# Ledger of designs, part 25: peptides against a protein of PDB entry 6A30

Target 1, 150 residues: chain A of PDB entry 6A30
Amino acid sequence: AQDADNVLQPIMDLLDSNLTLFAKICEKTVLKRVLKELWKLVMNTMERTIVLPPLTDQTMIGTLLRKHGKGLEKGRVKLPSHSDGTQMIFNAAKELGQLSKLKDHMVREEAKSLTPKQCAVVELALDTIKQYFHAGGVGLKKTFLEKSPD

## One batch from the design tools (peptide; aimed at target 1 L19)

Design b2_p19_5_s1 (made by RFdiffusion4, then SolubleMPNN; from b2_p19_5, 10 letters changed)
Fold by OpenDDE base, seed 3:
Structure b2_p19_5_s1 (fold): chain B 150 residues (1-150), chain A 19 residues (1-19)
Amino acid sequence: as target 1 above (150 residues)
Amino acid sequence: SASQQRIKELTEKLKKARE
């Protein structure tokens, strides 16, 4: 469990501020769409991370996120207090673009078989991420999350 | 776990944002 938590920390740090921001600036239907796109991105990123030598190192994930997420302010999306709604949307779009770039930079390497320990960590991590995106029912529906390939 | 606590916190934030 602790290993899974360690792997998830960088992802959660990235998502916490962004999801909160999107919830504030987006209408319900738009928010759901954004969440679905983020879910796909996260799942694809995890899949590639599994295929790559498990970026079990929080440092590597953090470095990748920092390298490609230059516009994601360190730990908290500091919304300029004086930015109108349009500027906030623009900033959110920019952040989404950076996440897309991160996806593109994750090179698909040859799938290596995971050790039993690694498999257990991945399974726990996936379950936790599903819970995270479900967010007690205010996020994505469970049925949608279960249809996503692991 | 720390992750579970963060999920709860996020849930509450999202609920408040939708109100």
Scores: peptide ipSAE 0.256, ipTM 0.799, DockQ to the pose 0.746
OpenDDE base, seeds 1, 2, 4, 5: peptide ipSAE 0.181, 0.211, 0.210, 0.192; ipTM 0.748, 0.773, 0.771, 0.756

Design b2_p19_5_s2 (made by RFdiffusion4, then SolubleMPNN; from b2_p19_5, 9 letters changed)
Fold by OpenDDE base, seed 4:
Structure b2_p19_5_s2 (fold): chain B 150 residues (1-150), chain A 19 residues (1-19)
Amino acid sequence: as target 1 above (150 residues)
Amino acid sequence: SSSQKRIEELTKKLKEARA
């Protein structure tokens, strides 16, 4: 459990900041769409991160997500506090779109095998992040989270 | 766990946003 928490901490750090912003600036339907795109991004990033390294470094996932998230954070600071709500949503969507494209630039390497312990940690992490995106029912639907992020 | 606490916090924030 602690290992899973350690793995998720950088991810959640990124998501907490951005989702807090999106929750403030997006109406419900837009927020749902944003959540879906973030979910896809997170899942794809995690998948790539698991496939690339032997996953010995718990910070690897966080590093990759932070790299992508830094782009989003840069977008966040560009949003004026007194901007039109529609413009804010547009900007947020634009930034999210850019992040979605960043995953395509990641080169996949040969998948490495994980130890049973590592597999268990990953599984727990995945379950936890699903719960995170479900957010007690106010986030994404369970049915959506159980589907392929593709 | 710390993650669960963060989930709860997010849940709260999103609920507040929907209200």
Scores: peptide ipSAE 0.501, ipTM 0.909, DockQ to the pose 0.701
OpenDDE base, seeds 1, 2, 3, 5: peptide ipSAE 0.465, 0.500, 0.500, 0.475; ipTM 0.901, 0.909, 0.909, 0.902

Design b2_p19_5_s3 (made by RFdiffusion4, then SolubleMPNN; from b2_p19_5, 11 letters changed)
Fold by OpenDDE base, seed 2:
Structure b2_p19_5_s3 (fold): chain B 150 residues (1-150), chain A 19 residues (1-19)
Amino acid sequence: as target 1 above (150 residues)
Amino acid sequence: SKSQERIEKLTKKMKEALK
């Protein structure tokens, strides 16, 4: 459980920050597209964490997520004026583009063998994240979440 | 867990945004 928390914490930080912004500025259909891209990002980040670095390094997960989401942090402070809203949408679109590119650049590396404990942690983390993205049925479809993000 | 609690909160926010 603690290990799963360590994996999930930086992911949740990313999701909380970014989705708060996107939920504010995006129409529902656009938000769903954002969610799909974020899902891919999360899956890819987790994959890299599993394959390359130790799963216990929550800082690395956070760093990987932040590296690809860096443009999103700046938008939080300013009260949206109409002009600010347009800029926010533009920034959001730019970020989406970056997320899409991440998918294309991710080379599936040879996965390191995981211990049973690590597998359990990953499964728990994945299930938790899937629940979030599914959002009780109003979010992403289960069929989408169960397929490879590639 | 702490993460589960946070996910539940985030999920609630998401539901509200997508309803």
Scores: peptide ipSAE 0.387, ipTM 0.882, DockQ to the pose 0.581
OpenDDE base, seeds 1, 3, 4, 5: peptide ipSAE 0.374, 0.374, 0.374, 0.372; ipTM 0.876, 0.876, 0.877, 0.876

Design b2_p19_5_s4 (made by RFdiffusion4, then SolubleMPNN; from b2_p19_5, 8 letters changed)
Fold by OpenDDE base, seed 3:
Structure b2_p19_5_s4 (fold): chain B 150 residues (1-150), chain A 19 residues (1-19)
Amino acid sequence: as target 1 above (150 residues)
Amino acid sequence: SSSQERIKELTKKLKEALE
């Protein structure tokens, strides 16, 4: 459905722009740490999108992602040299570490009631994203994905 | 849908990186 595409496209843009590079230059343990932080960011962004703006507002999703993602690349980046890559990973890890405190910086917002159609769109989007992060069992654990990021 | 096809491709890439 077009509505689900509107929700998923900006999220996929974030994932494609960042994880493609990280997957190539990170060892498995570091990559999983990156995945966990990105999961928190995505879930937080989706929550805000549901609570405040329309789910189809890609501009708002992009703004929220930029606000919380900071130094994450928005587009496809060139693969850095080994030395440059190491420094980049170090900086990225530092920035992602700040996401662990995201809850403390967020004001509790009243959730908007969703129509049945909106619920269906959210469910589809969540299932799709969970499947991505689970990556057939080699990514994040189902138990982790089923817990609230709060 | 376009999004479903795209996410499958991204998932494949991630799986390959984690194997």
Scores: peptide ipSAE 0.570, ipTM 0.933, DockQ to the pose 0.559
OpenDDE base, seeds 1, 2, 4, 5: peptide ipSAE 0.556, 0.562, 0.560, 0.553; ipTM 0.930, 0.931, 0.931, 0.929

Design b2_p19_6 (made by RFdiffusion4)
Pose (drawn by RFdiffusion4):
Structure b2_p19_6 (pose): chain A 105 residues (1-54, 100-150), chain P 19 residues (1-19)
Amino acid sequence: AQDADNVLQPIMDLLDSNLTLFAKICEKTVLKRVLKELWKLVMNTMERTIVLPPSKLKDHMVREEAKSLTPKQCAVVELALDTIKQYFHAGGVGLKKTFLEKSPD
Amino acid sequence: AEELAEKFHTAAEEALEEA
């Protein structure tokens, strides 16, 4: 849990002062639109940075084997991910839980 | 603004306390 906090700390420091500034000055729809968009952006960047997928093999170029995360690493990632979701739900001001769960991103 | 910041932090802290 402490490790997951440390992973999310950089992105939280960035969004905190913001998300906070918004909902204070945005209509509901405007806030929802921005959060839905920032959500997609975070999920996409994570997909393309910490988990980029894994060369000519014999003759026909095959994808390499993925280097598995350690058990502790897997757990930290799952928890940190589950935490960002709650962070965007924000206990009922952010995105609805139903939307986040069915988010294709 | 303070209430909103608390909601964002509390929701994340609750997930970590449960873990």

Design b2_p19_6_s1 (made by RFdiffusion4, then SolubleMPNN; from b2_p19_6, 12 letters changed)
Fold by OpenDDE base, seed 2:
Structure b2_p19_6_s1 (fold): chain B 150 residues (1-150), chain A 19 residues (1-19)
Amino acid sequence: as target 1 above (150 residues)
Amino acid sequence: AEEIRQKFRDSYQAVLDKA
């Protein structure tokens, strides 16, 4: 549980920040589309994380997310009060693009077999992410989440 | 917007509480 939380918390913080922004600027249908794209991005990132040694990855993910998060705090572009919703989306997309960079750093490590403990952490992480995106039924449908390649 | 966000957070917390 604690290991999974350590991995997930930075991701959830990023997601929460982005969702807060999107919820303000998007109507429900658009928000659902955004959630689908976020889901794909997270899943693609997780798939790459699973192929990598989880312990180093947890630290790297945390470090990368923290480094990028600190860069994001500094790079919280003072959206001018008049920042066009388009610019906000662009900035959020740029933040999400940093998750893709995490992917590129992870691909360089040799695929190691996961230990049973690592598998359990990954399973818990995936379940947590699915529950997050489902959001008690207001988010993505369970059927969509379950059909997504894990 | 805040209600939706809170539901996401609640869902995450619910998994953590079971773990």
Scores: peptide ipSAE 0.267, ipTM 0.825, DockQ to the pose 0.627
OpenDDE base, seeds 1, 3, 4, 5: peptide ipSAE 0.240, 0.145, 0.108, 0.111; ipTM 0.810, 0.721, 0.694, 0.697

Design b2_p19_6_s2 (made by RFdiffusion4, then SolubleMPNN; from b2_p19_6, 12 letters changed)
Fold by OpenDDE base, seed 5:
Structure b2_p19_6_s2 (fold): chain B 150 residues (1-150), chain A 19 residues (1-19)
Amino acid sequence: as target 1 above (150 residues)
Amino acid sequence: MEEIRKKFRQARQDVLDKA
């Protein structure tokens, strides 16, 4: 439980902050596309975090999340005017694009076989994330979440 | 959004309760 929570907490903080922003600025169709990209990002990040040696990864997720989270200043987001919303979407898309580029630079270190404990933590984390993205039916479809490579 | 957050918090709690 605690190990799964430690892995999930940074991801959840990122998702909560980003989804709050995206739900305010995006139409339903755009939001679904953003959710799909976030899902892919989370799955890829988890896969890498689990496959990468345990010592470097807490710092890497934390550092990746902190480096990209620094742009979300705590500023009282005055409901941006329509022009500000477009810029925020562009910035968010740019950030997502930068995260996709980071995918290309992270060399696939050889997938060391996960320990049974790590597998259990991953499965629990994946189930939680699937439930999060499904959000009782208002988010992504279960069929999409199940077809994603686990 | 609040519904999504609520469902998420519930899902997280359900995982913590099962572990």
Scores: peptide ipSAE 0.064, ipTM 0.641, DockQ to the pose 0.492
OpenDDE base, seeds 1, 2, 3, 4: peptide ipSAE 0.059, 0.064, 0.066, 0.034; ipTM 0.626, 0.635, 0.637, 0.576; seeds 1, 3 fail the geometry check

Design b2_p19_6_s3 (made by RFdiffusion4, then SolubleMPNN; from b2_p19_6, 11 letters changed)
Fold by OpenDDE base, seed 5:
Structure b2_p19_6_s3 (fold): chain B 150 residues (1-150), chain A 19 residues (1-19)
Amino acid sequence: as target 1 above (150 residues)
Amino acid sequence: MEEIRKKFRDSYEEVLKKA
């Protein structure tokens, strides 16, 4: 549990921040599309985190998420005008796109077989993320979440 | 929409409590 929480907490903080933004500016259909893209991003990030770096790089995901998260100054978010909403979506997409640049810095270490402990942490993390994205039925459908590559 | 966000958070917390 604690190890899974340490892995998930930075991701969950990012997701919560983005969902808060999207919940304010998106209608339901747009929100579902955003959730699908976030799901893919999370799965790709986890796959790379599991397959390429040892779990010791938990600090890098946290540090990268912290470095990019600093741009959201807790300034009194005046409800962005329609123009500001588009800019915020663009900025959020740009921030999400910068997570793709993490691709270039992840040194392709040989896919070391996960230890049984690491596998258990990953399984718990995946289950937690699936439950998060399902959100009691208001999020993504279970059938969509189960089709994601294990 | 805030209700949806709450459901996401509640789902996460529920799994963490069971883990």
Scores: peptide ipSAE 0.156, ipTM 0.753, DockQ to the pose 0.550
OpenDDE base, seeds 1, 2, 3, 4: peptide ipSAE 0.115, 0.139, 0.114, 0.039; ipTM 0.714, 0.743, 0.713, 0.580

Design b2_p19_6_s4 (made by RFdiffusion4, then SolubleMPNN; from b2_p19_6, 13 letters changed)
Fold by OpenDDE base, seed 3:
Structure b2_p19_6_s4 (fold): chain B 150 residues (1-150), chain A 19 residues (1-19)
Amino acid sequence: as target 1 above (150 residues)
Amino acid sequence: EEEIRQKFRDSRQAVLDKA
């Protein structure tokens, strides 16, 4: 559990920050659409991270997230004026776009067989993310999450 | 909105507590 949490913590912190922002600025229908896109992004990133030795990529993800997460200063998120909201969405989209570029820098290393420990961490990580996105029913539907490539 | 955010966090913690 602790290993999985350590692996997921950078991603979950990013998601929590972004979801907090989106929950404030988006109506429920828009929020669900954003969640679906975030889910796809996370799953694609994880799939690639699983195929690649997880430890090196997590450091890169963590470093990239840390480099880009510095812009989300703990500043009192003043409810952005309509103009500020657009800029925040643009910045969030830019950050998400950079996560997609991380996809390109994840060198297709040959599919190394995961150790049993790594498999267990991945399984726990996937379950954690699924439960997180479901959020007791206020997030994404279970049927949507189950159809996603694990 | 805060309630929704808390439900995300609670769901994460519930999985970690079972593992």
Scores: peptide ipSAE 0.124, ipTM 0.696, DockQ to the pose 0.686
OpenDDE base, seeds 1, 2, 4, 5: peptide ipSAE 0.120, 0.130, 0.122, 0.123; ipTM 0.687, 0.698, 0.692, 0.687; seed 2 fails the geometry check

Design b2_p19_7 (made by RFdiffusion4)
Pose (drawn by RFdiffusion4):
Structure b2_p19_7 (pose): chain A 105 residues (1-54, 100-150), chain P 19 residues (1-19)
Amino acid sequence: AQDADNVLQPIMDLLDSNLTLFAKICEKTVLKRVLKELWKLVMNTMERTIVLPPSKLKDHMVREEAKSLTPKQCAVVELALDTIKQYFHAGGVGLKKTFLEKSPD
Amino acid sequence: SLLLQRLETPVKEIFERAL
């Protein structure tokens, strides 16, 4: 848990002062649109940074084996991810839980 | 650190558009 917090700390310091600023000054629809978009952005950047997928093999170029995360690393990632989801739900001001769950991103 | 760098610019652009 402490490790997951440390992982999310950088992105939370960035969004906190902001998400906070908005919903205070945005219409519901405007806020929802922004959060939906910021959501897609975070999920996509995570997909393309901490988990980029894994060369000529014999003759025909095959994808390499993924280097598995350690058990502790897997757990930290799962929890941190589940936490960002709750962060965007925001207990009922942010995105609905039903939207986040079915998010293709 | 890299994740944060990658998120900072597009987050600011989205906010500028929203404002």

Design b2_p19_7_s1 (made by RFdiffusion4, then SolubleMPNN; from b2_p19_7, 11 letters changed)
Fold by OpenDDE base, seed 4:
Formats: C-alpha cells, structure tokens, sequence
Structure b2_p19_7_s1 (fold): chain B 150 residues (1-150), chain A 19 residues (1-19)
C-alpha cells in the first residue's frame, strides 16, 4: 500500500493540478478529450517508469512527470477567453501526442522483470488510476480505460 | 489509500460538475 501511494502520489499531484485547471477552462466535450490524452500520458509514464530502472527513486517519476508536467505548469495563464484555453489544450494535447512518439525513441532497456511485489504495486496503482479517471462514471468510460494496455 | 482518495475527491467533484 505505501509503495503504491509513493508511486501514485506524483501522478495524482500532476493529475489534480491539471484536471482542476482543465475542469475550469474546458467544455465537457473538450474535457473528455483532454482526459483521454491525460490517460494516455499517465499510461505511457507508468509504462516508462516500469521499464526504467528500479522504481526506488520517487524523484525520477516525480521529475519525469514534473518535466512533462512543468511544460504544462509554466502556463499559469490568466483566465483566457474560451479561445485561448482551447489553444492551450491543443498545445498540451500536442505535447502529449509528442510524448507518445517519444515512447518509440526510448531504447527499451531490457524491462527488468518487476518483482511480484512491484507488479502488485503497479496493478494496484493502475486500478487506482483507472478509478480516478472513471471518476464514479462521470469521467472516462470503463470500456475506454480497459482498452488501454495495462 | 485514504490519502489518494482524499486527493482524487476534489477532482472527482470538479469532474462531476464539468461533465
């Protein structure tokens, strides 16, 4: 449990900050699209974190999420009119889309087989994140979350 | 985790309002 919390905390901090912002500035349809892209980002980040050397350093996950999230954080934009928010979302989504391409360029160092404990932590983390994105049914559909590779 | 539940709850509530 504590290990899962340690893995999830940086992700949740990123998600909380970004989703709070997006919830304020996005229309429902745009927000759903943003959530889908954030889901992909989270999955890619988790996959990278799992594939990257031992999960021992919370700082790396936090730094990766923060490096990718700080690209988003620098836009403490004044409440822009509806148009500017859409462009920021588009740019954020574009950056998220580029992160998907960066997946292809990360040399898969041999994914050190996660220990059974690490696998269980990751599974718990994934389930928690799925629940978070589902948000009691108001967020992403379960069918969408389940189609995302674990 | 209770901590994670506490962290996600505000976002869930915002999502419920926004969606």
Amino acid sequence: as target 1 above (150 residues)
Amino acid sequence: SEVLEKLKKPVEELMKKAL
Scores: peptide ipSAE 0.136, ipTM 0.751, DockQ to the pose 0.071
OpenDDE base, seeds 1, 2, 3, 5: peptide ipSAE 0.128, 0.131, 0.120, 0.126; ipTM 0.746, 0.749, 0.739, 0.745

Design b2_p19_7_s2 (made by RFdiffusion4, then SolubleMPNN; from b2_p19_7, 11 letters changed)
Fold by OpenDDE base, seed 5:
Structure b2_p19_7_s2 (fold): chain B 150 residues (1-150), chain A 19 residues (1-19)
Amino acid sequence: as target 1 above (150 residues)
Amino acid sequence: SKVLELLKPPVEELMKKAL
């Protein structure tokens, strides 16, 4: 449990920040699409984190998420004009695109067989993230979350 | 998880407003 929380905390902080931004500036259809892409990104990041040795990757993912999170300067929440909102969406989409590219640069180290403990941590982390994205039924559909290759 | 419990209310509220 604690190990799962430690792995998830940086991801959840990023997701909360991004979802807060997107909820303010995106139309509902766009927001749903963004949520689906975020889900895919998170699943893919977790899959890589699981395959890579835990110690170096927590720092790398934390550093990678932190490097991309640094671009979100606490710009004073001026009421986003429609123009400001569009630019914020573009910047956020660019950051997400960079996160996706960064994924491609993460060297796939050899898939070491997960220990039973690592498997349990991963399953718990996956369940937690599924619940997060489902958000009590108001988020992504459970059927969509279950179709992701676990 | 502790993380889920802490983030669940804000996320649900955001999703209710956004969706």
Scores: peptide ipSAE 0.061, ipTM 0.646, DockQ to the pose 0.074
OpenDDE base, seeds 1, 2, 3, 4: peptide ipSAE 0.045, 0.021, 0.034, 0.021; ipTM 0.617, 0.596, 0.608, 0.584

Design b2_p19_7_s3 (made by RFdiffusion4, then SolubleMPNN; from b2_p19_7, 9 letters changed)
Fold by OpenDDE base, seed 4:
Structure b2_p19_7_s3 (fold): chain B 150 residues (1-150), chain A 19 residues (1-19)
Amino acid sequence: as target 1 above (150 residues)
Amino acid sequence: SELLQKLKGPVQELMQKAL
């Protein structure tokens, strides 16, 4: 449990920061769309983190999220007008789309078989993230979250 | 987890405010 929390903390910090921003500028329907894109980003990031670096570097998840989130952080200072918010979402969605394409080009380095302990941590982390995005039913639907490849 | 409970709060609040 503690290991999963440690892995999730950088992701959650990023999510909370971005969701707080998007909730201020987005209508409910747009916010749901943003949540879906963030879900995809998180899942892709976790998958990359599992496949590429040994899970040992908490710094790598944070760095990957920060590196991919750097496009989003640059907008932090100005309270975007409602129009600017839509453009930010569009840009974020575009970046997420590009990240999904980048997945196909990442050479499958030999997926170092996670130890059973590491697998359990990842499973717990995934479940925790699903619950986070579901948010007691006000967030994403369970059926949507379950369609994401675990 | 306690972390999950802490994290659900902000998301739920944000989604409720968007309603």
Scores: peptide ipSAE 0.149, ipTM 0.767, DockQ to the pose 0.067
OpenDDE base, seeds 1, 2, 3, 5: peptide ipSAE 0.087, 0.093, 0.143, 0.092; ipTM 0.718, 0.727, 0.768, 0.726

Design b2_p19_7_s4 (made by RFdiffusion4, then SolubleMPNN; from b2_p19_7, 11 letters changed)
Fold by OpenDDE base, seed 2:
Structure b2_p19_7_s4 (fold): chain B 150 residues (1-150), chain A 19 residues (1-19)
Amino acid sequence: as target 1 above (150 residues)
Amino acid sequence: SEVVELLKPPVQELMEKAL
């Protein structure tokens, strides 16, 4: 449980920061699209994290997410006036793109079979993330989350 | 998990405000 929380906390902090920004600037339909892209990004990050040895990766993911998160803090995107909404979306898309590039720097170590403990941590982490993105039914549909390649 | 319980309400509130 603690291992799952340690993996999830940096991801959730990043998601909360991004969702807070997007919820302020995006309409419902745009926000839903952003959530879908964030879900794909998280699933892809999780998939790569699972393939990497768990001990080095929590620190690497935390460091990588923190390195990208520190880039977010200096980007105190003052909610610009109405004209800058497009620039905010562009900056947010750029940040999502940087997270996608972060994905490419995760070394594909050989797909070692996860230990039963690692599998349990991953399953718990995935269930937690699914619940987060579902947000009591106001977020992504459960059917969409379940069809995403686990 | 404690993380789910702490993070779900803020996200739900944000989603409800955006809806």
Scores: peptide ipSAE 0.046, ipTM 0.631, DockQ to the pose 0.075
OpenDDE base, seeds 1, 3, 4, 5: peptide ipSAE 0.040, 0.041, 0.043, 0.045; ipTM 0.619, 0.621, 0.625, 0.632

Design b2_p19_8 (made by RFdiffusion4)
Pose (drawn by RFdiffusion4):
Structure b2_p19_8 (pose): chain A 105 residues (1-54, 100-150), chain P 19 residues (1-19)
Amino acid sequence: AQDADNVLQPIMDLLDSNLTLFAKICEKTVLKRVLKELWKLVMNTMERTIVLPPSKLKDHMVREEAKSLTPKQCAVVELALDTIKQYFHAGGVGLKKTFLEKSPD
Amino acid sequence: KTTAEKRIEELAEELKEAE
């Protein structure tokens, strides 16, 4: 849990002062549109940075084996991810839980 | 509660108050 906090700390420091500034000054629809968009952005960047997928093998170029995360690492990633979701739900001001769960991103 | 959970709770309270 402490490790998951440390992982999310950088992105939370960035969004905190912001998400906060918005919903204060945005219409509901405007806020929802921004959060939906920032959501897609975070999920995409995570997909393309911490978990980028894995060369010529014999003759025909095959994808390499993925280097598995350690058990502790897997758990930190699952928890940190579940935490960002709750962060964007924001207890009922952010995105709905139903939207986040079915988010293709 | 963890630091992240506390920060999410404070953010939710501040957003609800702003509404």

Design b2_p19_8_s1 (made by RFdiffusion4, then SolubleMPNN; from b2_p19_8, 10 letters changed)
Fold by OpenDDE base, seed 3:
Structure b2_p19_8_s1 (fold): chain B 150 residues (1-150), chain A 19 residues (1-19)
Amino acid sequence: as target 1 above (150 residues)
Amino acid sequence: MTKSQQRIKKLTEELKKAL
């Protein structure tokens, strides 16, 4: 329960402020539409948070790459000729392309490797957000919330 | 009651006033 609360806190902070404002300024029909759009946004955000490694893992990958990069012994840097600058840019672009592919692979592997604990946290988080948008029956209908694909 | 449950209760009351 506490882990799910921690995961939901940033999303709920955004929702609490915006929904309170919209509840005050929107007519009923507009407010229902706003709730539906916010539901879609929240589901997409949760999907990205679950499927994309937490932003902390980008920092960890950067740190891991920095840790493996320290093994390059200071070989005598021969001054690259003018043709070598274009090749270095091309190699850097190729490495960036490989990093993008590696990121996509890691994201796909992490999506496959959700621990039973992580699955339980996600399930509880989803149920909590459904309850939040249902708002005791005043908000979105249960049938709408259950049909929304992640 | 969790923080999330408190937030749900608060939102429920705000939406009841508006809807």
Scores: peptide ipSAE 0.378, ipTM 0.867, DockQ to the pose 0.746
OpenDDE base, seeds 1, 2, 4, 5: peptide ipSAE 0.330, 0.364, 0.356, 0.374; ipTM 0.839, 0.857, 0.850, 0.862

Design b2_p19_8_s2 (made by RFdiffusion4, then SolubleMPNN; from b2_p19_8, 9 letters changed)
Fold by OpenDDE base, seed 2:
Structure b2_p19_8_s2 (fold): chain B 150 residues (1-150), chain A 19 residues (1-19)
Amino acid sequence: as target 1 above (150 residues)
Amino acid sequence: MTKSQQRIEKLTEELKKAL
């Protein structure tokens, strides 16, 4: 459990910040679409991360997210009290674009066999992310989360 | 409660306001 929390923390930090913003600025239909795209992005990123070197370095997901996230910390989303909602959407889209770039920089190394412990951590991490995106039934449908393994 | 669970709850409440 704690290991899964540690693995997820950097991803969830990014997601929480972005989703909180999107929840404030997006209409319901747009927000649902954003959630779906974020889900796909997270799943694809995790799939690549699982194939990448051993989970022992909490640093790798964190470093991949930090190497690209150093650009994000300077982007304190000053919600400019006066900037057009368009600029907020543009900034949010730019942040999502950085997540996509993170995906492209994940080199597919040879599929290292995960230890049973690593598998259990990954399974718990995946379940936790599904719960996160489901958000007590307000977020994405379970059927969507289960059918989108890819 | 795990840190992840707390974050899920927080997100759930934020999404309930928006959705």
Scores: peptide ipSAE 0.325, ipTM 0.830, DockQ to the pose 0.726
OpenDDE base, seeds 1, 3, 4, 5: peptide ipSAE 0.260, 0.310, 0.296, 0.298; ipTM 0.795, 0.832, 0.813, 0.818

Design b2_p19_8_s3 (made by RFdiffusion4, then SolubleMPNN; from b2_p19_8, 10 letters changed)
Fold by OpenDDE base, seed 5:
Structure b2_p19_8_s3 (fold): chain B 150 residues (1-150), chain A 19 residues (1-19)
Amino acid sequence: as target 1 above (150 residues)
Amino acid sequence: MTASEERIKKLTEEMKKAR
C-alpha cells in the first residue's frame, strides 16, 4: 500500500493542482472531456513505462501530447472567453507535458520482469488511480475506466 | 486513511463544486 502511494505521489501532485484549476474554470462537460484525455494520457504513459524499455527519445511523449493537443483545438468548446483561463489551461497542459520528467523518476527501476511484489504494487497503483479519476462518482464512469484505452 | 484516499476525497469535493 505505502509503495503504491509513493509511486503515485508525483502524478497525483500534478493531477491535483491541474484538476483543481480545471474544476474552477471549466464547465462540467468540458471538465469531463479533459478528464478523459488525461486518463488516456496517464494510462498510455503507465503502460509504456511498464511494457516498453525506456525509449530515450523525448520525441514520442511530446508527439503524443502534441497530437492529442491538436484534437482539443478542433472541438469548438467555447471555453469561457476569459483570455486568462485559456492561457492557464495551456500552461497547465504544458506543465502536464513535464510528466516526461516523472518518467525519469519511475523508470529508475530496471526494465527487468516485474517481481510478484512489483506486480502487486502496480495493480494497487492502477486501482488507486482509477478511484482517483472516478472521484466518488462525480468524475469518470467506472465503465470508461475499465475499458482499455484505444 | 492513506495519502491517496485523502487526495481522492479532496478531488471529489472539488469536482462537486464544478458548474
Scores: peptide ipSAE 0.518, ipTM 0.918, DockQ to the pose 0.694
OpenDDE base, seeds 1, 2, 3, 4: peptide ipSAE 0.495, 0.494, 0.510, 0.499; ipTM 0.909, 0.910, 0.915, 0.910

